# Peptides against a protein of PDB entry 6JX3, part 20

Target 1, 85 residues: chain A of PDB entry 6JX3
Amino acid sequence: AEFRLRPEISVAQTDYGMVLLDGRSGEYWQLNDTAALIVQRLLDGHSPADVAQFLTSEYEVERTDAERDIAALVTSLKENGMALP

## One batch from the design tools (peptide; aimed at target 1 A35 S57)

Design b2_p21_7_s4 (made by RFdiffusion4, then SolubleMPNN; from b2_p21_7, 9 letters changed)
Fold by OpenDDE base, seed 1:
Structure b2_p21_7_s4 (fold): chain B 85 residues (1-85), chain A 21 residues (1-21)
Amino acid sequence: as target 1 above (85 residues)
Amino acid sequence: SWWETEPAPRSITAPELRRRP
């Protein structure tokens, strides 16, 4: 399934990285660099497998760890009301 | 920054990674 943000969530690029804004509640979510990188690639249409391949190619991380990090992040984004199921 | 005002941002993180040389 395609990764998508909820309609009320906006993406803002700041000097400190990516921020997600809930336009209904006013809540802000600050992403660290790794989370922002993963989210951007998913939003660009890359699959989690694509992102894992990218991470292992560009960074000193094993495939299994990259896959786990991506899955955990996606789960967090869904549980915190930023991403659609 | 504008987003640093109330409500304060909550954090969503993934483990930081070291770039391959």
Scores: peptide ipSAE 0.606, ipTM 0.854, DockQ to the pose 0.622
OpenDDE base, seeds 2, 3, 4, 5: peptide ipSAE 0.604, 0.604, 0.601, 0.604; ipTM 0.853, 0.853, 0.850, 0.854

Design b2_p21_8 (made by RFdiffusion4)
Pose (drawn by RFdiffusion4):
Order: sequence, then structure tokens, then C-alpha cells
Structure b2_p21_8 (pose): chain A 85 residues (1-85), chain P 21 residues (1-21)
Amino acid sequence: as target 1 above (85 residues)
Amino acid sequence: HSKRPYVKPAITRLPDHVFVP
């Protein structure tokens, strides 16, 4: 249940936002503000459920949408090699 | 409290010429 980045992933905070770099493939990705917030909270050890609660309390988003959006982001992070399965 | 507008989380692959420190 623990969200983890793959070992070769590095992170940088930049003027454009949060960036993830794959040190092996050389692919690097930009996360928008909400994606960065979700990833940061997941890395802190919070559950996706915790993050959904946070998003609905802080943003104009329904809980159902928050859960789906978190799930889709995590799936995308796994699909694109930034997060472990 | 007032809530902030929600921006759907997204990731974008950056072109190779983009510098990241």
C-alpha cells in the first residue's frame, strides 16, 4: 500500500514546478501543482484516501473526482516508469 | 474557509532541450 518512486528517480523543485528525472532512461517529466501535491503527500506515507480528503478540503473538487484523479495519476506514474508497481 | 480552484493532476514529458538544474 506504500507509494514509492523507482530507485533511479530524482526530483527537483523548479520555477516551472516539480520535475521527476529518470536517471537510467533520461526521461524527465513535469508535474503540475496538484500532481506535485499528491505525489508529495503519497511520499510522506499518506494513503490515497488521505490525499483525497485533503484535496476535497482544500480545493473545489468532489471526493469521488479526487479519488479517481489520484488513482489515474498514480497509474500514470507507474505506467511511465516513475513509480514502483 | 474558501477553497481554491482545483486543477486536475497531470504529468508532462519535457523536451530534451529543457534545462533542469

## One batch from the design tools (peptide; aimed at target 1 L21 N32 T34)

Design b2_p22_1 (made by RFdiffusion4)
Pose (drawn by RFdiffusion4):
Structure b2_p22_1 (pose): chain A 85 residues (1-85), chain P 22 residues (1-22)
Amino acid sequence: as target 1 above (85 residues)
Amino acid sequence: YERPSIHRVPEDRHEEVMSYFE
């Protein structure tokens, strides 16, 4: 249940936002503000449920949408090689 | 609420963004 980045992933905070770099493939990705917030909270050890609660308390988003959006982001992070399955 | 998204860094930003990992 723990969200983890793959070992070769590095992170930078930049003027464009949060960036993830794959040190093996050389692919690098930009996360928007909400994606970065979700990833940061997941890395802190919070559950996706915790993050959904946070998003609905802080942003104009329904809980159901927050859960789906978090799930889709995590799936995308796994699909693109930035997060461990 | 900005829906969470990820995308590859645009090419015109590559040198600047890679400097953070140097």

Design b2_p22_1_s1 (made by RFdiffusion4, then SolubleMPNN; from b2_p22_1, 10 letters changed)
Fold by OpenDDE base, seed 4:
Structure b2_p22_1_s1 (fold): chain B 85 residues (1-85), chain A 22 residues (1-22)
Amino acid sequence: as target 1 above (85 residues)
Amino acid sequence: YQRPSIAPVPAELREEVLSAFA
């Protein structure tokens, strides 16, 4: 399944990191650097497995931890109405 | 490495952040 943001979600880069705006609720969500990196790669078409491999190559993190972190973030984005199911 | 996280933008920063979308 392709990762996509919901139509009402806008993205911007700020001095505080990547920010998502929900045009319906008016809520702003900021992503930390790791979350932003994951979202960017997913939006570029990389699979969660691709992203996990990337994280383990760039950071001192175990594959299992990376996979869990990616899955948790994706779930959170979907449940918070930012990403499509 | 920091675990990925999302958080609400503090109210005091919203005006500045809003300008980034314009």
Scores: peptide ipSAE 0.697, ipTM 0.918, DockQ to the pose 0.882
OpenDDE base, seeds 1, 2, 3, 5: peptide ipSAE 0.694, 0.694, 0.696, 0.696; ipTM 0.917, 0.917, 0.917, 0.918

Design b2_p22_1_s2 (made by RFdiffusion4, then SolubleMPNN; from b2_p22_1, 10 letters changed)
Fold by OpenDDE base, seed 4:
Structure b2_p22_1_s2 (fold): chain B 85 residues (1-85), chain A 22 residues (1-22)
Amino acid sequence: as target 1 above (85 residues)
Amino acid sequence: YERPSIAPVPAELREEVLAAFA
């Protein structure tokens, strides 16, 4: 239900955007602006539906596309070991 | 609107990024 990063993941804001550090692997991942926005809102407790509504309100994107983009990002973060299942 | 994406940080930027976590 609640979107959470894994405990070994640290977050920083850089000149290159939001970056995630995996403390175990030592890998760094950079998020583009849209991904960072989605992650920030999810971490703040907003649901994927909330985020989709936000995206459609702020950008020229269809609701279906926003929902699919959010779902794909969340899946990637989980499968890549950055977010908890 | 740009689709959300994640990517590895290039090796050449690693030191700069590391400093942001201090």
Scores: peptide ipSAE 0.696, ipTM 0.917, DockQ to the pose 0.884
OpenDDE base, seeds 1, 2, 3, 5: peptide ipSAE 0.693, 0.693, 0.696, 0.695; ipTM 0.916, 0.916, 0.916, 0.917

Design b2_p22_1_s3 (made by RFdiffusion4, then SolubleMPNN; from b2_p22_1, 7 letters changed)
Fold by OpenDDE base, seed 4:
Structure b2_p22_1_s3 (fold): chain B 85 residues (1-85), chain A 22 residues (1-22)
Amino acid sequence: as target 1 above (85 residues)
Amino acid sequence: YERPSISPVPEELLEEVLSAFE
């Protein structure tokens, strides 16, 4: 399934990294570098498998750990109302 | 490698963050 942010979510790049704004609640959320990289690639149309491959090729992380991290992040974004189910 | 994380923007950074959305 396609990964998409909810329509009320805005994205900005700051000196502190990627930030998400929930336009309805007014809450601001900051992503660390790894989370930002994952979200950006997913939004660009890469699959979770693509992202896992990218992480393992660029960083010292096991494939299974990368897959778990991506899945956990996606779940969090959906459950916290930032990404579409 | 750092595990991905998302967290609230702290109060002290809000002014800077606000400007990024203008």
Scores: peptide ipSAE 0.711, ipTM 0.929, DockQ to the pose 0.891
OpenDDE base, seeds 1, 2, 3, 5: peptide ipSAE 0.710, 0.710, 0.711, 0.711; ipTM 0.928, 0.929, 0.929, 0.929

Design b2_p22_1_s4 (made by RFdiffusion4, then SolubleMPNN; from b2_p22_1, 8 letters changed)
Fold by OpenDDE base, seed 4:
Structure b2_p22_1_s4 (fold): chain B 85 residues (1-85), chain A 22 residues (1-22)
Amino acid sequence: as target 1 above (85 residues)
Amino acid sequence: YERPRIAPVPEELREEVLSAFE
């Protein structure tokens, strides 16, 4: 299934990095640069595997670590009501 | 490599962050 934000979630670029707003709850979440990069690529239609490959090619990170990091981030986004299950 | 992280926006920054949303 394609990664997708919930309809009530909006995105903004701020001086503090990418921020997600839940329009219903009013809660804001800030993403660090790596998280923002991952989210952007996922939203663009890249698979987690694509993103993992990208991370390993751009940063000093092992493939398994990249995959784990992406999975953990996606889980967090879903658990906090930002991404669709 | 920095591990990806999400965190709640501190209350002190809420107004400023809100302005970034049209």
Scores: peptide ipSAE 0.692, ipTM 0.919, DockQ to the pose 0.905
OpenDDE base, seeds 1, 2, 3, 5: peptide ipSAE 0.690, 0.689, 0.691, 0.691; ipTM 0.918, 0.918, 0.918, 0.918

Design b2_p22_2 (made by RFdiffusion4)
Pose (drawn by RFdiffusion4):
Structure b2_p22_2 (pose): chain A 85 residues (1-85), chain P 22 residues (1-22)
Amino acid sequence: as target 1 above (85 residues)
Amino acid sequence: TLEEALADLEENGPPHHFEVFL
């Protein structure tokens, strides 16, 4: 149940936002503000459920949408090689 | 490397995006 980045992933905070770099493939990705917030909270050890609660308390989003969006992001992070399965 | 990727980001913008919109 623990969200983890793949070992070769590095992170930078930049003027554009949060960036993930794959040190093996050389692919690098930019996360928007909400994606970055989700990833940061997941890395802190919070559950996706915790993050959904946070998003609905802080932003104009329904809980159901928050859960789906978090799940889609995590799926995308796995799909694109940033997060471990 | 991270330095090269950040220099490329400053020159050409981000090549890929993860995005969540609320």

Design b2_p22_2_s1 (made by RFdiffusion4, then SolubleMPNN; from b2_p22_2, 10 letters changed)
Fold by OpenDDE base, seed 5:
Structure b2_p22_2_s1 (fold): chain B 85 residues (1-85), chain A 22 residues (1-22)
Amino acid sequence: as target 1 above (85 residues)
Amino acid sequence: SLEEALAELERFGPRRRLEVRV
C-alpha cells in the first residue's frame, strides 16, 4: 500500500532536521537523519524493501536490522497519527 | 512561513522526537 502522511501533517526542513507538524494539534515531531531518510524515501514511493536496501548501502547496518527499523518507524508513524494506516 | 511557525513551536509548543537507531 502507498505510504502517505495524514492530511493534517505538514513537512518542514529545518536547521534541526525534518519536522512533521500536526496542523490540528500544533504538536510537531523532530526526526533524526535516519528517520527522515526513511520517511522521505517512502513518500517518494519506495517500498520498505527498497529503503532497506538503500540503508544497508548508506550505513553499516545489516538488512535485517534495517527492515526492523523501517517497520518500527512505520508503525510509530501510524500509531502517533502522522501516517495513514 | 511553516518554518517560522515551527520555530515558535520549538519554544512554546509540544514537541516529540522520533528517531531511528543506526
Scores: peptide ipSAE 0.207, ipTM 0.697, DockQ to the pose 0.615
OpenDDE base, seeds 1, 2, 3, 4: peptide ipSAE 0.203, 0.175, 0.191, 0.204; ipTM 0.689, 0.683, 0.681, 0.699

Design b2_p22_2_s2 (made by RFdiffusion4, then SolubleMPNN; from b2_p22_2, 10 letters changed)
Fold by OpenDDE base, seed 2:
Structure b2_p22_2_s2 (fold): chain B 85 residues (1-85), chain A 22 residues (1-22)
Amino acid sequence: as target 1 above (85 residues)
Amino acid sequence: SLADALAELERNGPPRRLEVEV
């Protein structure tokens, strides 16, 4: 399934990094650079597996660890109301 | 952790790191 943000979530690039803003609640979250990279690639249509491979090629990270961390991030984004289920 | 990446920000409060299950 395609990764998508909820319609009420806005993305902003700031000097502090990527920010996700909930237009309804006013809550917002700042992503670190790694999470921002993952989210951006997912939104661009890359699969979690694609992103994992990318991360392992760019950083000293095991594939299994990358996949697990990506899955955890996606789950968190969904549970915190940022991404569509 | 790559997923340890979310900081919840409040407009008038200190940022809080969101709990991420790894």
Scores: peptide ipSAE 0.027, ipTM 0.562, DockQ to the pose 0.119
OpenDDE base, seeds 1, 3, 4, 5: peptide ipSAE 0.027, 0.024, 0.026, 0.025; ipTM 0.538, 0.560, 0.564, 0.558

Design b2_p22_2_s3 (made by RFdiffusion4, then SolubleMPNN; from b2_p22_2, 11 letters changed)
Fold by OpenDDE base, seed 3:
Structure b2_p22_2_s3 (fold): chain B 85 residues (1-85), chain A 22 residues (1-22)
Amino acid sequence: as target 1 above (85 residues)
Amino acid sequence: SLEDALAELERFGPRHRLVVEV
């Protein structure tokens, strides 16, 4: 399934990094650079596998670790009401 | 508004933070 944000979620770039804002509740989440990179690539249509490959090519991280971290982030985004199931 | 929310973020910091270690 395609990764998508919920319609009430807005994306903003700040001097402190990428922010996701829930326009209904006012809750917002700051992403660090790695998390932002993952979200941006997923939103661009890359698969989690694509993103994992990208991370391993850019950073000294094992493929399995990259895949785990991506999955954990996606889960958090869904559980916190930012991403669609 | 988003602008107001961002101003609040700068003043008080984010309510939540999602971090993935490099």
Scores: peptide ipSAE 0.262, ipTM 0.692, DockQ to the pose 0.871
OpenDDE base, seeds 1, 2, 4, 5: peptide ipSAE 0.256, 0.251, 0.254, 0.260; ipTM 0.682, 0.705, 0.677, 0.705

Design b2_p22_2_s4 (made by RFdiffusion4, then SolubleMPNN; from b2_p22_2, 10 letters changed)
Fold by OpenDDE base, seed 5:
Structure b2_p22_2_s4 (fold): chain B 85 residues (1-85), chain A 22 residues (1-22)
Amino acid sequence: as target 1 above (85 residues)
Amino acid sequence: SLAEALAALREHGPPRRLEVRV
């Protein structure tokens, strides 16, 4: 399924990294570089499997660890109301 | 920017951090 942000969520690039802002509540989340990269790739239409493969090619990380970390991030994004289920 | 961060702190409080370890 397509990864999508909820309509009230905006993306901003700051000097301190990517920020996701909830325009209704005013809550916002600052992502580290790896989290931002994952979100960007997912929004571009890459699957979690694509992103995991990409991470293993760019960083010294095992495929299984990449997959688990991506899954955990996606879960957090959905549970915190940033991404659509 | 710093100005944007200050505005956000005043209006919405500190940001939450969402991080991946790799």
Scores: peptide ipSAE 0.225, ipTM 0.667, DockQ to the pose 0.492
OpenDDE base, seeds 1, 2, 3, 4: peptide ipSAE 0.209, 0.215, 0.212, 0.223; ipTM 0.674, 0.714, 0.669, 0.675

Design b2_p22_3 (made by RFdiffusion4)
Pose (drawn by RFdiffusion4):
Structure b2_p22_3 (pose): chain A 85 residues (1-85), chain P 22 residues (1-22)
Amino acid sequence: as target 1 above (85 residues)
Amino acid sequence: KKPYVKPSISPFSDPTVLASMR
């Protein structure tokens, strides 16, 4: 249940926002503010459920949408090689 | 509450940012 980045992933905070770099493939990705917030919280050890609660308390989003959006982001992070399965 | 922006990731390209991370 622990969200983990793949070992070759590095992170930078930039003027554009959070960036993830794959040190092996050389692919690098930009996360928008909400994606970055979700990833940061997941890396802190919070559950996706915790993050959904945070998002609904802080932003104009329904809980159901927050859960779906978190799930889709995590799936995308796995699909694109940034997060371990 | 703040307006919600759906989380997204996109491929990113900037030589200076890439050089700084490497």

Design b2_p22_3_s1 (made by RFdiffusion4, then SolubleMPNN; from b2_p22_3, 7 letters changed)
Fold by OpenDDE base, seed 3:
Structure b2_p22_3_s1 (fold): chain B 85 residues (1-85), chain A 22 residues (1-22)
Amino acid sequence: as target 1 above (85 residues)
Amino acid sequence: KKPYVRPEIRPFEDEAVLAAMR
C-alpha cells in the first residue's frame, strides 16, 4: 500500500525543517532531516525498500538499520494520526 | 557516504509557524 498523509494534515517547510500540522486537532510535529527525507521519498512514490537502498547508498548506515528506522518512522506517523493506516 | 542520523519526529512549538500553516 502507498504511503499517504491524512487529508487534514498540512506540510510546511520551515527554517527548522519539515513540520506536519493536524488541522483538526491543532497539533503539529517537527521532522528532523532524515525523517523529512524519508517522508518526501515515500510521498514521491518510493517504497520503503527503495528508501532503504537510497539511505545505504548515501549514508553510513547498514541496510537492516535503515529498514528498521523507516518502519519505526512510518509506525509513528500512523500512530500520531499523520499518515493513513 | 555521509554521517547518518536516525529519523525523529517530535512535538514542535512555534506560534509563527502555526499561524502561517492556518
Scores: peptide ipSAE 0.627, ipTM 0.886, DockQ to the pose 0.950
OpenDDE base, seeds 1, 2, 4, 5: peptide ipSAE 0.626, 0.623, 0.626, 0.625; ipTM 0.885, 0.884, 0.885, 0.885

Design b2_p22_3_s2 (made by RFdiffusion4, then SolubleMPNN; from b2_p22_3, 6 letters changed)
Fold by OpenDDE base, seed 1:
Structure b2_p22_3_s2 (fold): chain B 85 residues (1-85), chain A 22 residues (1-22)
Amino acid sequence: as target 1 above (85 residues)
Amino acid sequence: KRPYVRPEIRPFSDPAVLAAMR
């Protein structure tokens, strides 16, 4: 399935990094640089496997750890109402 | 390769940012 943000979510690039606002609840969330990078690549149509490959190529992280972290982030984004299931 | 920091999301609060996003 394609990774997508919920339609009520707005994205802002701030001095603090990427911020997501839920226009319905009024809640907003900050993503650190790694989370923002992952989200950007997923939104561009890269698969989680693609993102894991990218992370292991660019950063000091092993494939298993990258896969775990991507999966955990996606789960969190869905559970906090930012991403569509 | 660059140092790796695991991805994190955190509740955020900044009225100025909120205003700019609306």
Scores: peptide ipSAE 0.634, ipTM 0.891, DockQ to the pose 0.944
OpenDDE base, seeds 2, 3, 4, 5: peptide ipSAE 0.630, 0.634, 0.631, 0.632; ipTM 0.889, 0.891, 0.889, 0.891

Design b2_p22_3_s3 (made by RFdiffusion4, then SolubleMPNN; from b2_p22_3 with K6R S13E T16A S20A R22K)
Fold by OpenDDE base, seed 3:
Structure b2_p22_3_s3 (fold): chain B 85 residues (1-85), chain A 22 residues (1-22)
Amino acid sequence: as target 1 above (85 residues)
Amino acid sequence: KKPYVRPSISPFEDPAVLAAMK
């Protein structure tokens, strides 16, 4: 399934990096550079596998570690109400 | 290849950013 943000979520680019705001609850979260990169690529339509390949090509990370980190991030975004299931 | 930093999210609090997003 495609990665999508919940409709109430707004995205902002700040001096602190990417920030996601829940317009209903008022809760918002800061993403570090790696998390922002992953989210941006997923929103652009790349699969988690595509993102893992990108990470291993550009960064000092093993494929299995990249896959784990992407999955964990996606899970966190869903559990914190930012991404659709 | 570049050094790798694991992805992270953290609660954010900045009234100015909040205002700009509303």
Scores: peptide ipSAE 0.640, ipTM 0.893, DockQ to the pose 0.937
OpenDDE base, seeds 1, 2, 4, 5: peptide ipSAE 0.638, 0.637, 0.639, 0.638; ipTM 0.892, 0.892, 0.892, 0.893

Design b2_p22_3_s4 (made by RFdiffusion4, then SolubleMPNN; from b2_p22_3 with K6R T16E S20A)
Fold by OpenDDE base, seed 3:
Parts: C-alpha cells; sequence; structure tokens
Structure b2_p22_3_s4 (fold): chain B 85 residues (1-85), chain A 22 residues (1-22)
C-alpha cells in the first residue's frame, strides 16, 4: 500500500532536521537523518523494498536489518498519527 | 559504505518552528 501522511500533518525542514507537526493535537516529532531519508523516499513513491535496497547499497547495514528498521519506523509513524494506515 | 544509524523519531518542541509551521 502507498505510504501517505495524514492530511492534518505538516512537514518542515529545520536546522534540526525534518519535523512533522500534527495540526490536530499540536504535537510534533523530529526525525533523525536516517528516518527523514526513509520517509522522503517513501513519499516519493519508492517501496519499502526499494528503500531497503538503497540503504544496503549506501550504508553498512544488512538487508534484514534495514527492512526491520523501515517497518518499525512506518509502524511508529502510523501509531503516532503521522501516517495513514 | 557509510556508517549506519538506525532511524528514530522523538518528541520535538521549539516555539520558532511551531510558529513557522502554523
Amino acid sequence: as target 1 above (85 residues)
Amino acid sequence: KKPYVRPSISPFSDPEVLAAMR
């Protein structure tokens, strides 16, 4: 399924990195560089498999670990109300 | 290959950023 942010979520690029704001609750979250990279690629239409391939090609990480980390991030974003189910 | 840092999200608070995003 396509990765999408919820309609009430705003994205900002800051000196601290990528930040997501929930306009409903007023809560916002900072993403580290790896998380921001993953989210940006998913929003650009790349699949989780595409992102895992990219990570293993560019970084010292095994495919299984990359896949797990991507899945965990997506789950967290959905649970925190940032991404659509 | 570059060193890998696991992805993370954390609660954020900055009045200047909040003002800019609204």
Scores: peptide ipSAE 0.654, ipTM 0.897, DockQ to the pose 0.941
OpenDDE base, seeds 1, 2, 4, 5: peptide ipSAE 0.653, 0.651, 0.653, 0.652; ipTM 0.897, 0.896, 0.897, 0.897; seed 2 fails the geometry check

Design b2_p22_4 (made by RFdiffusion4)
Pose (drawn by RFdiffusion4):
Structure b2_p22_4 (pose): chain A 85 residues (1-85), chain P 22 residues (1-22)
Amino acid sequence: as target 1 above (85 residues)
Amino acid sequence: YERPAITRLDPETYADVLAAMR
């Protein structure tokens, strides 16, 4: 149940926002503010459920949408090689 | 609420960002 980045992933905070770099493939990705917030909270050890609660308390988003959006982001992070399955 | 999104960056456009991370 623990969200983990793949070992070769590095992170930078930049003027554009959070960036993830794959040190093996050389692919690098930009996360928007909400994606960065979700990833940071997941890396802190919070559950996706915790993050959904946070998003609905802080932003104009329904809980159901927050859960789906978190899930889609996590799936995308796994699909694109940034997060372990 | 900004829906969470990831975007792959172009190495030429963001060469300074890539170099700094490496």

Design b2_p22_4_s1 (made by RFdiffusion4, then SolubleMPNN; from b2_p22_4, 10 letters changed)
Fold by OpenDDE base, seed 3:
Formats: C-alpha cells, sequence, structure tokens
Structure b2_p22_4_s1 (fold): chain B 85 residues (1-85), chain A 22 residues (1-22)
C-alpha cells in the first residue's frame, strides 16, 4: 500500500523542522528530524523496508527497531488524520 | 539515533512556528 497524506494536509519546511497543517481542522503537527526523513522517503516512493534499510545504514539502530519506529510513525500519522489509511 | 516523533502544536504557544507556515 502506498503512503499518502490526506488531501487537506499541507506540508511546510520551517527552521523548526517539517510541519503539517490540517486545512480543515486547523491543527498543526511538528515532526522531528527522524520523522521528517521517514515521511519524505515514503512520499518519494520508498517502501518501509527501504526506509528501514536506510536508517540502519545511516544511524546506530537495529533493523527491528527501525521497522518498529517506521510502523509506529505511520500509524500515528494515520490516527491523527494526516495520512490516508 | 532519535526515535521519530510528532508533536501537536498549540496555536498560542507555538505562534512563531505557525506564522512560518502562513
Amino acid sequence: as target 1 above (85 residues)
Amino acid sequence: YERPSITKLDPEEHREIIEAME
């Protein structure tokens, strides 16, 4: 399944990091650098497996931990109305 | 390695960040 943001979500790159705006609710969400990196790669068409491999190659993180972190982030983005289910 | 996180912003407390988007 392709990772996609909801159509009402706007993305902005700020000095404080990536921020998402829900144009309907008016809610704002800030992503930390790792979350932003994951989202950017997913939006670019990389699979969660691709992203996990990238994280393990760039950072001191185990594959299992990377996979869990990606899955948890995606779930959070969906549950909070930013990503399509 | 920092675990990925998202933070819901408060319109008043995070005015500077919000203004950067508008």
Scores: peptide ipSAE 0.661, ipTM 0.895, DockQ to the pose 0.731
OpenDDE base, seeds 1, 2, 4, 5: peptide ipSAE 0.659, 0.658, 0.658, 0.661; ipTM 0.893, 0.894, 0.894, 0.894

Design b2_p22_4_s2 (made by RFdiffusion4, then SolubleMPNN; from b2_p22_4, 6 letters changed)
Fold by OpenDDE base, seed 3:
Structure b2_p22_4_s2 (fold): chain B 85 residues (1-85), chain A 22 residues (1-22)
Amino acid sequence: as target 1 above (85 residues)
Amino acid sequence: YERPRITRLDPAEHAEVIAAMR
């Protein structure tokens, strides 16, 4: 299914990188550059497979590792209340 | 290649960032 952030989540670009804020709870998370890149591409409509291909093309990372990293990030974003299930 | 990471931040340490996002 389509990757989407929960409605209460705001996105900001800061000197600390991309930050996601839960407007209801006040909790917020900083994404490192790789996480931000993945989230940005997913939000732009690219599939996880597309993102994995992108990572393997741009960085020294194996396809399996890229896929694992994307899946783990998505899971974390869902479990920490930032992304819709 | 750096693995993707998310880090929960302390609101008290980044009040200005939170304020700017609201």
Scores: peptide ipSAE 0.635, ipTM 0.891, DockQ to the pose 0.884
OpenDDE base, seeds 1, 2, 4, 5: peptide ipSAE 0.634, 0.630, 0.631, 0.634; ipTM 0.889, 0.890, 0.889, 0.890

Design b2_p22_4_s3 (made by RFdiffusion4, then SolubleMPNN; from b2_p22_4 with A5R T13E Y14F L18I R22E)
Fold by OpenDDE base, seed 3:
Structure b2_p22_4_s3 (fold): chain B 85 residues (1-85), chain A 22 residues (1-22)
Amino acid sequence: as target 1 above (85 residues)
Amino acid sequence: YERPRITRLDPEEFADVIAAME
């Protein structure tokens, strides 16, 4: 399934990095550089597998670790109301 | 390589950022 943000979520690039704001609740979250990179690629239409391959090619990280990190991030984004299930 | 992280922010500390996003 396609990774998508919920309609009420706004994205901003700030001096503190990428920030996601829930326009309904007023809650907002800062993404570190790695999380922002993953989200950007997913929103661009890359699959989690594509992103894992990208991370392993660009950084010293094992494929299994990259896959786990992506899955954990996606889960967090869904559970905290930023991404659609 | 830094593990991906998300951090909930206190709106009081970053009111200007929130205002710019809405």
Scores: peptide ipSAE 0.610, ipTM 0.883, DockQ to the pose 0.888
OpenDDE base, seeds 1, 2, 4, 5: peptide ipSAE 0.609, 0.606, 0.608, 0.609; ipTM 0.882, 0.882, 0.882, 0.883

Design b2_p22_4_s4 (made by RFdiffusion4, then SolubleMPNN; from b2_p22_4 with A5R T13E Y14F L18I)
Fold by OpenDDE base, seed 3:
Structure b2_p22_4_s4 (fold): chain B 85 residues (1-85), chain A 22 residues (1-22)
Amino acid sequence: as target 1 above (85 residues)
Amino acid sequence: YERPRITRLDPEEFADVIAAMR
């Protein structure tokens, strides 16, 4: 249930925002500001529900939309080899 | 509110970024 990055993934803060690099394949991904915020909170131990509450308190977004966006991001991170299943 | 996005980057275009992460 805990969100974790795969051990081969490294994180960098760049002029282009947060970047995740797969040290084995050499593939890397840039996260926009919202994605970076979500990942940071998940890595800090917050649940997707916690993050959704945070987003709705800070931005003009409905709870259901925030939850869907978080779930889609987590799925993408897992499918693209950045997060553990 | 901007929806979360991830974008795969071209390693040749951002070689310096990759190097800094190693």
Scores: peptide ipSAE 0.616, ipTM 0.885, DockQ to the pose 0.891
OpenDDE base, seeds 1, 2, 4, 5: peptide ipSAE 0.614, 0.612, 0.614, 0.615; ipTM 0.884, 0.884, 0.884, 0.885

Design b2_p22_5 (made by RFdiffusion4)
Pose (drawn by RFdiffusion4):
Structure b2_p22_5 (pose): chain A 85 residues (1-85), chain P 22 residues (1-22)
Amino acid sequence: as target 1 above (85 residues)
Amino acid sequence: PPKKPYVKPSIERITEPRDITF
């Protein structure tokens, strides 16, 4: 249940926002503010459920949408090689 | 307190090189 980045992934905070770099493939990705917030909280050890609660308390989003959006982001991070399955 | 507008989480691959330190 622990969200983990793949070992070759590096992170930078930039003027554009949070960036993930794959040190092996050389692919690098920009996360928008909400994606960055979600990833940061997941890396802190919070559950996706915790993050959904946070998002609904802080932003104008329904809990159901928050859960779906977190799940889709995590799926995308796995699909694109930035997060371990 | 008022809630902030929600921006759906997204990721974009950067194809144009940028000067970034990791």

Design b2_p22_5_s1 (made by RFdiffusion4, then SolubleMPNN; from b2_p22_5, 6 letters changed)
Fold by OpenDDE base, seed 1:
Structure b2_p22_5_s1 (fold): chain B 85 residues (1-85), chain A 22 residues (1-22)
Amino acid sequence: as target 1 above (85 residues)
Amino acid sequence: APKKPYVRPSITKITEPLDIEF
């Protein structure tokens, strides 16, 4: 399934990293560099498997850990109202 | 090229108002 942000979510690139604004609730969320990288690749159409492969090729992380971390991030983004189900 | 140190992904709710442009 395609990863998409909810329509009420705005994105900004700041000196502190990627920030998301929920236009309905007024809540702000900051992503660290790894989270921002994952989100950007998912939004570009890469699958979680693609992203895991990318992470293991560029960073000191094992495939199983990368897969777990991607899944946990996606869950968090959905649960906190940033990403569509 | 050597692989970079890995930091687990995280999101943080910001409770203070931000002065940034979206």
Scores: peptide ipSAE 0.660, ipTM 0.896, DockQ to the pose 0.943
OpenDDE base, seeds 2, 3, 4, 5: peptide ipSAE 0.657, 0.658, 0.657, 0.659; ipTM 0.896, 0.896, 0.895, 0.897

